# Designs tried in a protein design run: peptides against a protein of PDB entry 9IZ0. Part 338

Target 1, 345 residues: chain A of PDB entry 9IZ0
Amino acid sequence: ITCLGSNGHTYKQLVKGGNDDLRQDAVMEQVFEQVNGFLRSYRKTSQRNLSMRTYKVIPLALKTGVIEWVQDTIPLGEYLDSAHKVYHPKEWSLSTCRKLIAEKQMEDLETRLKVYDLVCRHYRPVFRHFFLESYADPVQWFTTQTNYARSTAVASVLGHVLGLGDRHGQNILIDKTSGEVIHIDLGIAFEQGKKLPVPECVPFRLTRDVVDGMGITGVEGVFRRCMEFTLETLRREEDSLLSVLEVLRYDPLFSWLISPLRRMKKQKMQLENFNQPESGNITTDASRDPKIQRNNVSGESEAERAILKVRQKLSSTLSVEASVGELIRIAQDPSYLALMFCGWS

## One batch from the design tools (peptide; made by RFdiffusion4, then SolubleMPNN)

Design b2_p30_6_s2 (from b2_p30_6, 13 letters changed)
Fold by OpenDDE base, seed 2:
Structure b2_p30_6_s2 (fold): chain B 345 residues (1-345), chain A 30 residues (1-30)
Amino acid sequence: as target 1 above (345 residues)
Amino acid sequence: EEEERKKLLEALEERLKKLEEKRELLRKAL
């Protein structure tokens, strides 16, 4: 739909309906707005204009809402697929890489690491070219690359703390004007990504292409420092953040568990990408769990567990630097990335 | 100012290096 704003500007909006519960997206965006308030309140974060980029979600019904169409964006995965074809036309296709990783999904870690390394040799990073091509002016290039590293750092900390899942390249938009990342489809949170058929083993997406976009310093410098400042801010505002999450515990509309429909959709999408003929067994698993009655008791216990995990992630037991260092290490560890659906790009 | 100039210089050197890599990739693709 197209709406005329009170400012005379025309806004495109996406009406989304069906199986996706937009209330989870709307709630996560509200959490991001509160976190953006905290980031504005502290000198170290405010001086850098650190924020999670948000988009407007208006839930109209249980499964229907209006989403702001973010103009001048591109999905990271769309850019990367195009750029890999241009810069590395002799390398493997994304489909070939996906197939090889999938064929080894049930194998041991050593075999999966060998296939991951092989895929990495035949699918090299290209995301640095986004900034080099899109910004002719050196100042714009530097500013946008810096904004990318900053926004990725904020999103990485928040993604870890809130346990955001499904952070594939189609769920991460790049703003072509600012270089900032915009995370979309927030329906997998509080570590529910670990319940996917291919479990999410990394705290956030820090693949080779995500790092290549940061520049020659990669994770070292702007990204690491901005993660540290963001985590420092969230640790200071722990009680405020937990209070925001406690309000969600009492929201009868918020689901702390992955929707069975969303899980099935992800299962199907994973299998279709793998050309595995085992369409038969997935219909049986979908039929076996019709009785996750949303017993309010199970939702409340999962909410409490989620809040406890957020508190644990905000623990001051380790320094900010040590905590960020460990997160960056895990997010880049081949032993975790080799287990992912798409850990190479 | 000086720290911003240093960052701009590092950014320019990096951009130059990446443009040289792109040039070399283009030369190998021709």
Scores: peptide ipSAE 0.032, ipTM 0.582, DockQ to the pose 0.014
Fold by OpenDDE base, seed 4:
Structure b2_p30_6_s2 (fold): chain B 345 residues (1-345), chain A 30 residues (1-30)
Amino acid sequence: as target 1 above (345 residues)
Amino acid sequence: EEEERKKLLEALEERLKKLEEKRELLRKAL
């Protein structure tokens, strides 16, 4: 829809209806706005204009709301699929890569590593081309690539600390004007991604294409330093961040657990992305409700465990440099990426 | 600073090379 603002400007808005609870997205955007306050207050982060890009979410009802339409954006996955066809037309299709990874999903780690390596050799990174194509001016090119590395660093630290899941290429937008990343669909937080049918095992998305967008420096220089400054800020503001999360503990609109409906939707999407639509009548025998052992973990006990896990991630036991170094290592480790739904791109 | 300038120079050289390759592809297609 297009809305006329009180200032006479027209704003495009996306009305989202369906099965997605936009209340969780709205709450996570509020947490990001508070964290952006901490990043603005600290000299090392404010001097670099470090922020998590936010968008406006207005929840209207259960599973219905209005999302700000971020103009001049593209989903990372959409760009990568199009660019890969242009730059590597002789390599495997994304569907072929997905199929091969899926066929080995139930196999051992050694077999999954072999198929991941095979896919990586036949699906090379292309995201460097986004910056080379989109920005003719050298200063704009350097600025936008720097903004991409900075915004990805902030999103990586926050994504790890808050346990953001479902960080696939369609849930990460690239701003074509600034080069910044915008994370959308925030309905999987506090490590609930580990409860998906394909468990998430990386702290954040740092795939080969995410790194390729950083240019020749890769994860070194701007990205690493901005992760360090962001983590240093969050460790300094630990009590402030925990206080913000404690307010959410009492928010009746916030769910600390992935909804069974969202889990089933993700399960279907994961299965449908593996099966070409053969017109087989899979009678969904709705009778196998997996007995989720109702461990009577009160919603309060899940919130408490989530907050304790955030505190553990902010621990000063390791230096900022050592902690960031380990996070970068794990996020790039083939032994973790081979276990992911799409760890190669 | 100096290392960032070196990496910027390398990135500009790689970009120039790619632009020259694109220019040469366009010249061969004309």
Scores: peptide ipSAE 0.031, ipTM 0.596, DockQ to the pose 0.014
Fold by OpenDDE base, seed 1:
Structure b2_p30_6_s2 (fold): chain B 345 residues (1-345), chain A 30 residues (1-30)
Amino acid sequence: as target 1 above (345 residues)
Amino acid sequence: EEEERKKLLEALEERLKKLEEKRELLRKAL
């Protein structure tokens, strides 16, 4: 839909209908706007214009809403698939890499690491080329790459602290004008990504292509320092951030748990990428769902646990530098990336 | 920020040196 604003500007809007609850996206965007307030108030973050890029979400009903369409963006995964075909036309396809990782999903860590290394050798990073291709002017190239590293640092800290899940390349947009990242589909938060069929085990997405976009300094430049300044700001504003999250504890409409339907939909999308059409009637008898004791953990108890985990992630027990250093280490560790659905790019 | 500008400068200088070496090799082949 295209709407004319009261300011005379034309806005494209995406109407999302179906089984996805846009209320979670709207709540997370409100949390990001509060965090952007904290980042604007602190000298070290305000001097660098550090912010989480937000978009307007208007929930219209339980499963329907309007999302502001971010103009001049591309999904990271769409760019990477196209660029990989151009720069490495003799390397493996993304589908081949996904199939090989998937075939070994039930194997031990050693076998999964060997397959991950093999995939990494046949699918090399290309995201540096986004900045080199898109910006002929050296100043514009440097500025946009710097904005990417800054924006990725803010999103990485917030993604860790709020436990954002489902951070695949289609849920991360790149602004082609600024180089900034825009995170979409925020319906997996507070570590509910660990409940996915392929559990998320990294604090944020810091794959080889995400790092390649930072240029020659990789993580050891703008990215690390902007993570440190962002975490320092969030630790300073801990009580303010926790107060914002406590308001959500009393929202009966906010789901602290992943929807079983959303979990099943993600499971199907992960499984459908395995089936080439071999015409075999695998009647997977859906009868052996292990009795996960539906401990009626009240929604209040899950909210309390989520807030407690946010507080624990903001703990000053380690320095900001030590905490960021450990997060960067874990996010790049092959032992974690080999366990991910798409940890190689 | 200064340390990154320094690392970027060092990397550009190294790349420039390698490009100059390649340019000189091409000039000798012509």
Scores: peptide ipSAE 0.019, ipTM 0.479, DockQ to the pose 0.011
Fold by OpenDDE base, seed 3:
Structure b2_p30_6_s2 (fold): chain B 345 residues (1-345), chain A 30 residues (1-30)
Amino acid sequence: as target 1 above (345 residues)
Amino acid sequence: EEEERKKLLEALEERLKKLEEKRELLRKAL
C-alpha cells in the first residue's frame, strides 16, 4: 500500500497477513531505537554514526501488520548466489553444497569439518564484488564499504547481546545506497534460536562472504574497532538497556518463547535447506512433541533468564578488546561454522 | 582511522602498480 505521511511524504508499505506475528519484530525495533539513542550519546560511536538500521513495524493483529518497505535493498543470500554463478561458474552450486552438508549432519565433528573444508574449496567468497561493481567512484566505494563494516559490527554486537537468531542470508538486507546491513524477521530473540532443529552455534553471522565484504582489512580494521566501541557503549548503558527489557517482561505484545507456529515455519525452512523430504505427516498437532511438554518453562521464567543472559554478556570481567576478540574468534571458528546449515558463505 | 587510511593507501598503491604494469604491457604490444 502507499500512505501519505503527516509530513506530506508518500511511503510505500508492505501489508503482511497470514501466519506471521509481527509483534516481536515491532518490539525488537523499539529496543534498537533505544540502543541507537545510546550510540548517538557517546563520542566514540556518534563520531562514526554507528547505528542499527531499523524499519517501522506496526502490528495490527496476531497475524497482520504493516511494515515499512525498505527501498533499494537486496537480500545478502540473493546477491551471493547470483554473484557466485558469475565469478565462479565452474564451482559447485549452492544446492550441491547444502546436500553435502546435510548428508553429514549426523556424523562426528571431524567428518563434518572435512565436508565443510571441501565445500569451502568449491564455493569461494564473492561479496567483495558487490562494492567493486556497485560503486565506480573510489570515494563512494570506500564510504559504502566502511558503512558496511560499521553496520555489520553494530548488528553483530546487538545480535550477540540480545541473542538474535535466524541471521541467515535471506534475513540480512544490503542497502545499495549506503552499503549498510538491515536485519529483518526479528522474531527469534534471546537465544530462542538454540531451540531450533539446527541450533545456532555462533554469536552472529561472520562467514567468509560477510568478511570478504569488509575488503582487504577483513575483521582487523573498521569492523573490530566498531564492535569494541559498540560494546563499550552498551556496557556503559547496561542499566538503561536492562530497564527497557524489564518493561518488555510485562508487555502482552512480546512473547519470550518462540511460538509453535514460528517454530514449525523455521523447522520447515531448515528441512527444505537440507533437501529432506517432508514426511507427509506434519500433523498440525503441535501438542505431541514430548520435548515441548517437559519444558513448561513459564514465559516469566524465560524472561528472567533472558535478562540475566543479557547482563552476563555485558559483564566487564573481560576487557572490551578481549570480549570482542573472543566473539570474532567464535563467529569464525570452523568447528561452529561446519555445524550450520550454511556456514561456508 | 589513520591506520585504516594507511592500509587503504597501501592497497591503492599496489593496485596502481598493477595497472601501470598492464598499461606498459599494452604499450609494448602496440
Scores: peptide ipSAE 0.025, ipTM 0.519, DockQ to the pose 0.011

Design b2_p30_6_s3 (from b2_p30_6, 14 letters changed)
Fold by OpenDDE base, seed 3:
Order: sequence, then structure tokens, then C-alpha cells
Structure b2_p30_6_s3 (fold): chain B 345 residues (1-345), chain A 30 residues (1-30)
Amino acid sequence: as target 1 above (345 residues)
Amino acid sequence: KKEEEERLKKALEELEERLEEKRRLNREAL
């Protein structure tokens, strides 16, 4: 649909219908706007214009809503698949890499590390080319690469603290004008991604291509410093952030539990991406997965655990630098990346 | 290590061929 704003600008909006609970996305966007308030109030983050890029979500009913269409964006995964074919036409395809990782999913860590290394040798990083292709002017190139590293740093800290899961290349958009990242499909928060068939093993996405986009300094430049300033701001505003999350604890429209339908949709998307043959009619009676521990965990008990984990992640027990250093280490650790659905790009 | 790498490479090549054929069939059906 097309809407005229009060500012006289015309906005395209996507109407989503179906089984997606847009209330989860709308709540996470509200949390990001509060965090953006904290980032604007703190000198070290304000001077760098640090923000989480947000988009407008208006839930209209349990399964329908209006989402802002983010113009001039491309999914990171779509760019990387296309660019890899251009720059490395003799290397393996993304689909081939995915299937090889999938075929070895049940193997031991040593075997999975060997497969991951093999995939990495036949699928090289290309994301630096996004900036080189899109921005011929050196000042624009430097500005957009800096904006990318800054926005990725903010999203990485928030992704860790709020336990955002399912951060694959199709739900990270790149703004082609600014170089900033935009995270979409925010319906897996507070470490609920650990309950997926392929669990979230990393605190945020920091794959080889995500790092290649940061340029010659990789993580040791703008990215690390912006993570540090973002985490310092969130630690300072801990009580304010926790107060926002406590309001959500009592929001009857917010689900602290992953819905069986959303879990099934994410399972199906993972299986489709693994090129499992469409074995007909998955009327899999959701009763038969023995790894669904039917712990009758109330939504309230999950909310308490979620808030407690946010508090623990904001702990000042380690310095900001030590905490960021450990997060960057874990996010790049081959022992975690080899366990992911797509940890090589 | 080299034999495992060669087995993985060959399984990969057979998969790319099957995927390219499926992509061809899907383009011919549109």
C-alpha cells in the first residue's frame, strides 16, 4: 500500500498477512527506539551518530500488520550470493556449501570443523566489493564503510544483550545509500533462538563476509570501538532498559514463548534451505519431537529469566573492552561458526 | 585428510549439477 505522511512524503508499506506475529517485531522496534534515545544522550555514541536502524511496524491483528517498506535496501545474503558468482566464478556455489554443511550436521565437532574449513577455502569473502562497486568517490566509500561498521557494532551489542536470534543473511538488509545495516524479522528475541533446530551459537553475526565489509582494519577499527561505546551506554542506562523490559513482561500482546507455528515455520525454512527433498505432507503432529521438553514454563517465568539474562549481560564485572573482546572472539570462533547453518559467509 | 577432501569435493560437484538442472527445469516451466 502507499500512504501519504503528514510531512507530504509518500511511503510504501508492506501489508503482511498469515502466521507471523508482527507484535513481536513492533515491540523490539520500540525497545530499539528507547535504546536510540540512550545512544543520542551519551556523548561518545552521539558524536558518532550511533543508532540501531529501525523500521515502522504496526500490528493490526494477531496475524496481520503493516510494515514500512525499507527502500534502497538489499538482503546481505542476496548480495553475497550474487557477488560471489561474479568475483569467484570457479569457487563452490552457496547451495553446494549449504548441503555439505547439512550432510555433516550430525557428525562430531572435529569433522564439522574440517568441513567448515573446506567450505571456507572454496567460498571466499566478497562483501568488500559492495562498497567498492557502489561508491566510486573515495569520501563516499570511506563514509559508507564507516557507517556499515558503526551500525553493525550497534546491532551486534543489541543482538547480544537482547538475545536476538535468527540473524541470517536474509534478515539483515544493507542500505545502499548509507551502507548501514537494518535488521528485520525480529520475532526471535531473549535467546529463544537457542530453541531452534539449529540453535543460535554466536552472540551476533560476525562471519568472514561481515568482517570483509569493514575493510582493511576488520574488527580492530571502527567496529570494536563502536561496540565498546554502545556497551558502555547500555551499562550506564541498565535501569532504564530493564524498566522498559518490565513493561513488556506485563504486555498481554507480547509472547515470551516461541509459538509452535513460528517454530514450525522456522524449522521448515531451515529444512528447505538444507535442500531436504520435499517429503510430502509434514503433518508432523507436533507431539512427537522428544526434544520439545514440555517444560510447562509459564510465559511469566520466561520473562523473568530473560530480564535476568539482560542484567547479567550488562554486568560491570568485566571491563567494556574485555567484554567486547570476548564477544568478538566468540562470534568469530570456528567451533561455533562450523555449527551454524551458514557460518562461512 | 586429502581423501576426505576429494570425497567432499566430488559430492559437492554432483550437487551443483543437480541444482543447476532443477534451476533449468524451473525456468523452462515459467
Scores: peptide ipSAE 0.000, ipTM 0.245, DockQ to the pose 0.050
Fold by OpenDDE base, seed 5:
Structure b2_p30_6_s3 (fold): chain B 345 residues (1-345), chain A 30 residues (1-30)
Amino acid sequence: as target 1 above (345 residues)
Amino acid sequence: KKEEEERLKKALEELEERLEEKRRLNREAL
C-alpha cells in the first residue's frame, strides 16, 4: 500500500497477511534500536557511525502487520545470482551448485567438504562488482565499501550474540545508496536456527561473496576492527542488554521457540529454489508431520536458556580480539560452510 | 581430475535442462 505521511511525503508500505508473526520482527527491531543507543554512547563506535540498520515493523495482529518498505535496496542473493551470470558465464549456475550440495547433504563431512571445494572452484566470488558498478566516483566507492564492511561487522556481532538464524542472501538487503546491510525476517533468533532441517553452524554469514564485498583487505581491514569495537560496546552494556531481554521473557506474545509453521515454511524454502516471490498462498497443511517432537519445554525455560547463552557470548574470559578472531575463523571454516544450504557465496 | 570435473559439469547441465523443461511442462499443464 502507499500512504501519505503527515509531512506530505508518500511512503510505500508492505502489508503482510497470512501466517507470518511480525511480532518477532518488531521485538528484534526494538532490541536493535537499544543496541544502536549503546553504539552511539561510546566514542569508538560513535566516531564510526556504527549501527544495526533497522526498519519499522507495526504488528496489527498475531499474524498480520505493516512493514516499512526499505527503498533503494536489493537482496544480496538477487544481486549475486545476476552478477555471477554476467562476470562468470562459463561457471556453474546457482541451481547446479545447490543441487550438488543437496545431493550430498546426507553424506559424511569428508564428502561434503570435497563437494563444497568443487562448488567453490566453479562458482567464484563477485560481490566486489556491486561497488565497482554502482559508484563511478572513487570517494563514493570507498565510502560505500567502508559502510558495507562496518554494517556487516555490527550485524555479525549482534547476530552472533542474539543467535540470529536464517541469514540467507534473501534475508540480507544491500542499501544501494549507503552500501549498508539490512537484515530482515528476524523470526529465527536465540540459536533456533540450529533446529532448522539444515542446521546453522556458523555464528553469522561470512561467505566468500560477503568477504569479497569488503575489498582487498577482506576481513582484516575495517570489518575486524568494527567487530572488535562493537563487541567491546556490547560487553560494557551487558546488564542493559540482558535487562532488555528480560522484558521479553514476560512478553506473552514473544516466542523463544521457532514456530512449527516457520520451520515448515523455511524447510519448504530450503527445498524449493528461492526464485519464487513470497506472494504464493502457502497452505501448509500443518497436520501431517508426526516427527515434530513437541518438546514441551516451557517458554520460560527456553527464555532463561537463551539469556544465559547471551551472557556466555558476552563473557570477558577472552579478549575482544581473541573472541572476534575465533568468530571470524568459525564463520569462514569450510567444515561449517560445507554443511550450510548455501555456504559458498 | 579435470576430465572428471568436465564430465560432472556436463551431467549437471543436462540435469538442469531436464529440470527446467519439467518446470516448463508443469507450468503449461496448470
Scores: peptide ipSAE 0.000, ipTM 0.225, DockQ to the pose 0.042
Fold by OpenDDE base, seed 4:
Structure b2_p30_6_s3 (fold): chain B 345 residues (1-345), chain A 30 residues (1-30)
Amino acid sequence: as target 1 above (345 residues)
Amino acid sequence: KKEEEERLKKALEELEERLEEKRRLNREAL
């Protein structure tokens, strides 16, 4: 839809209807704005203009609302699929790679690592070409690649600390003007991605294409240093961040748990991305409700566990450098990426 | 290869500092 603002400007708005609760996105965007306040107050992060790129979310009802249309953006996964066909036309299709990973999903780690390595050899990184194609001026190229590495570093630290899940290439937008990343579909938070049918095992998305976009230095330089400064800021503001999350503990509209409907939707999408559309009547055999023992863990006890886990991630037991080094190592570890739905790109 | 990669890394860090300084000077001039 197009809205006329009180200032006489026209704004494009995306109306989302369906099964996704935009209240989760709106709440997480509010947390990001508070964190952006901390990043602006701290010298090491403010000097670099470090921020989580936000967008306006207006929830209208359960699973319905208006999202601000972010102009001049592209989903990372859409760019990568297009660019891979251009730069590597003799390599495997994304569908072939997905199929092979799926067919081996129930196999042992050794078999899954062999399939992941095979997929990686037949689907090479291309995301460096985004910056080379989009920016003819060397200063603009360098500036936008730097903005990408900085924004990815902030999003990686925040994504880890807040336990953001479902970080696939369609839920990460690239701003074509700034090179900044914009994370969307924030309704899987506080490690609820580990409860998906394909559990998320990495702290954030740091796949080969995410690294290829950082240029020749990869993770070593702007990205690592900006992760360190961001984590140092969040450790300094631990009590402030925990106080913001305590406000959410008492928000009756915020869900600390993944909804069964969202889990089932993601399960179907994970299964349908593996099957070509054979028009077979999948009878909904509703009979395999896994007996998750209904321990009457109140929503309050889940919020308390989530807040405790955020505190644990902000622990000063390890240096900032050691903690960032471990996160970067784990996020790139083939033993975790081979277990992911799309860990190769 | 590693020495060229380190030279390029250092040149990129020096370009970043010069760009940040130029952005600082432009903000102080406004």
Scores: peptide ipSAE 0.005, ipTM 0.265, DockQ to the pose 0.014
Fold by OpenDDE base, seed 2:
Structure b2_p30_6_s3 (fold): chain B 345 residues (1-345), chain A 30 residues (1-30)
Amino acid sequence: as target 1 above (345 residues)
Amino acid sequence: KKEEEERLKKALEELEERLEEKRRLNREAL
């Protein structure tokens, strides 16, 4: 919908209705605003203007609300699909790559790694072209690429700590003005992405195209350092962050578990992206989802487990540098990316 | 392009350090 503001400006609004709980998006945006408070209070993050980009979510009902449309944005996946066709017109289509990965989904890790490597050779990174096309001025180009690396670093740390899932290229927007990333559709958190039909195995999205957007240094320099400063801030503010999450433990409207409906919707979307008309009945037996009666007792135990996992991720057992180094390694590991629905871009 | 990226990177890192130092000095002067 388009809303006319009191200032006479027209704002696009996305109305989500149906099966997705917008209350969860609104709560996660509130957590991000609290974290942005911590990032503003800490010198090392404040001086770099580190923040998670937020969007306004107005929940109208449990499954209905208005999302503020972020103006001047493009989904990362939409840009990448277009750019790959332009810059690499002789390479494989995204549909061909998806088909090959899907056909090998039930195979061993060695076979999946070989297919992933083959796909990677025939679908090369292009995201650096976003900055080269959009910004003719070298200072604007470098500033926006730096903003991209910074915002991606903050989102990567927060995405890991809060266990954000469903981080596909349509749920990551790029701001065409600032180069910053905006994460949308926050309804899969606290590692519930591991419960998807294709489990999420990486701590955050750090695919080859996500890295290519960081420029010549890739993950080294701005991205790594901004992850370190963000994690250092979150470790310092652990008790404050845990206190925010404890408030959610007592919110009867917050779901610590993936909804069966959302899981089925994601399963259908994963299958529809694989079903060109010639592949026979993969009857994924939908009959094995136990009727999770929403007993309040199960929600409290899942909240406690989620908070414990957040605390464990903020542990000072390893240095900030060692922890960030391991997260970057795992997020780029072909052994994990080969298992993903779209780990090659 | 690569050398220009490295030059711009260094120039921005130096600008950020200078801006950081200026922000530090301004906070210490308040």
Scores: peptide ipSAE 0.000, ipTM 0.292, DockQ to the pose 0.012; fails the geometry check

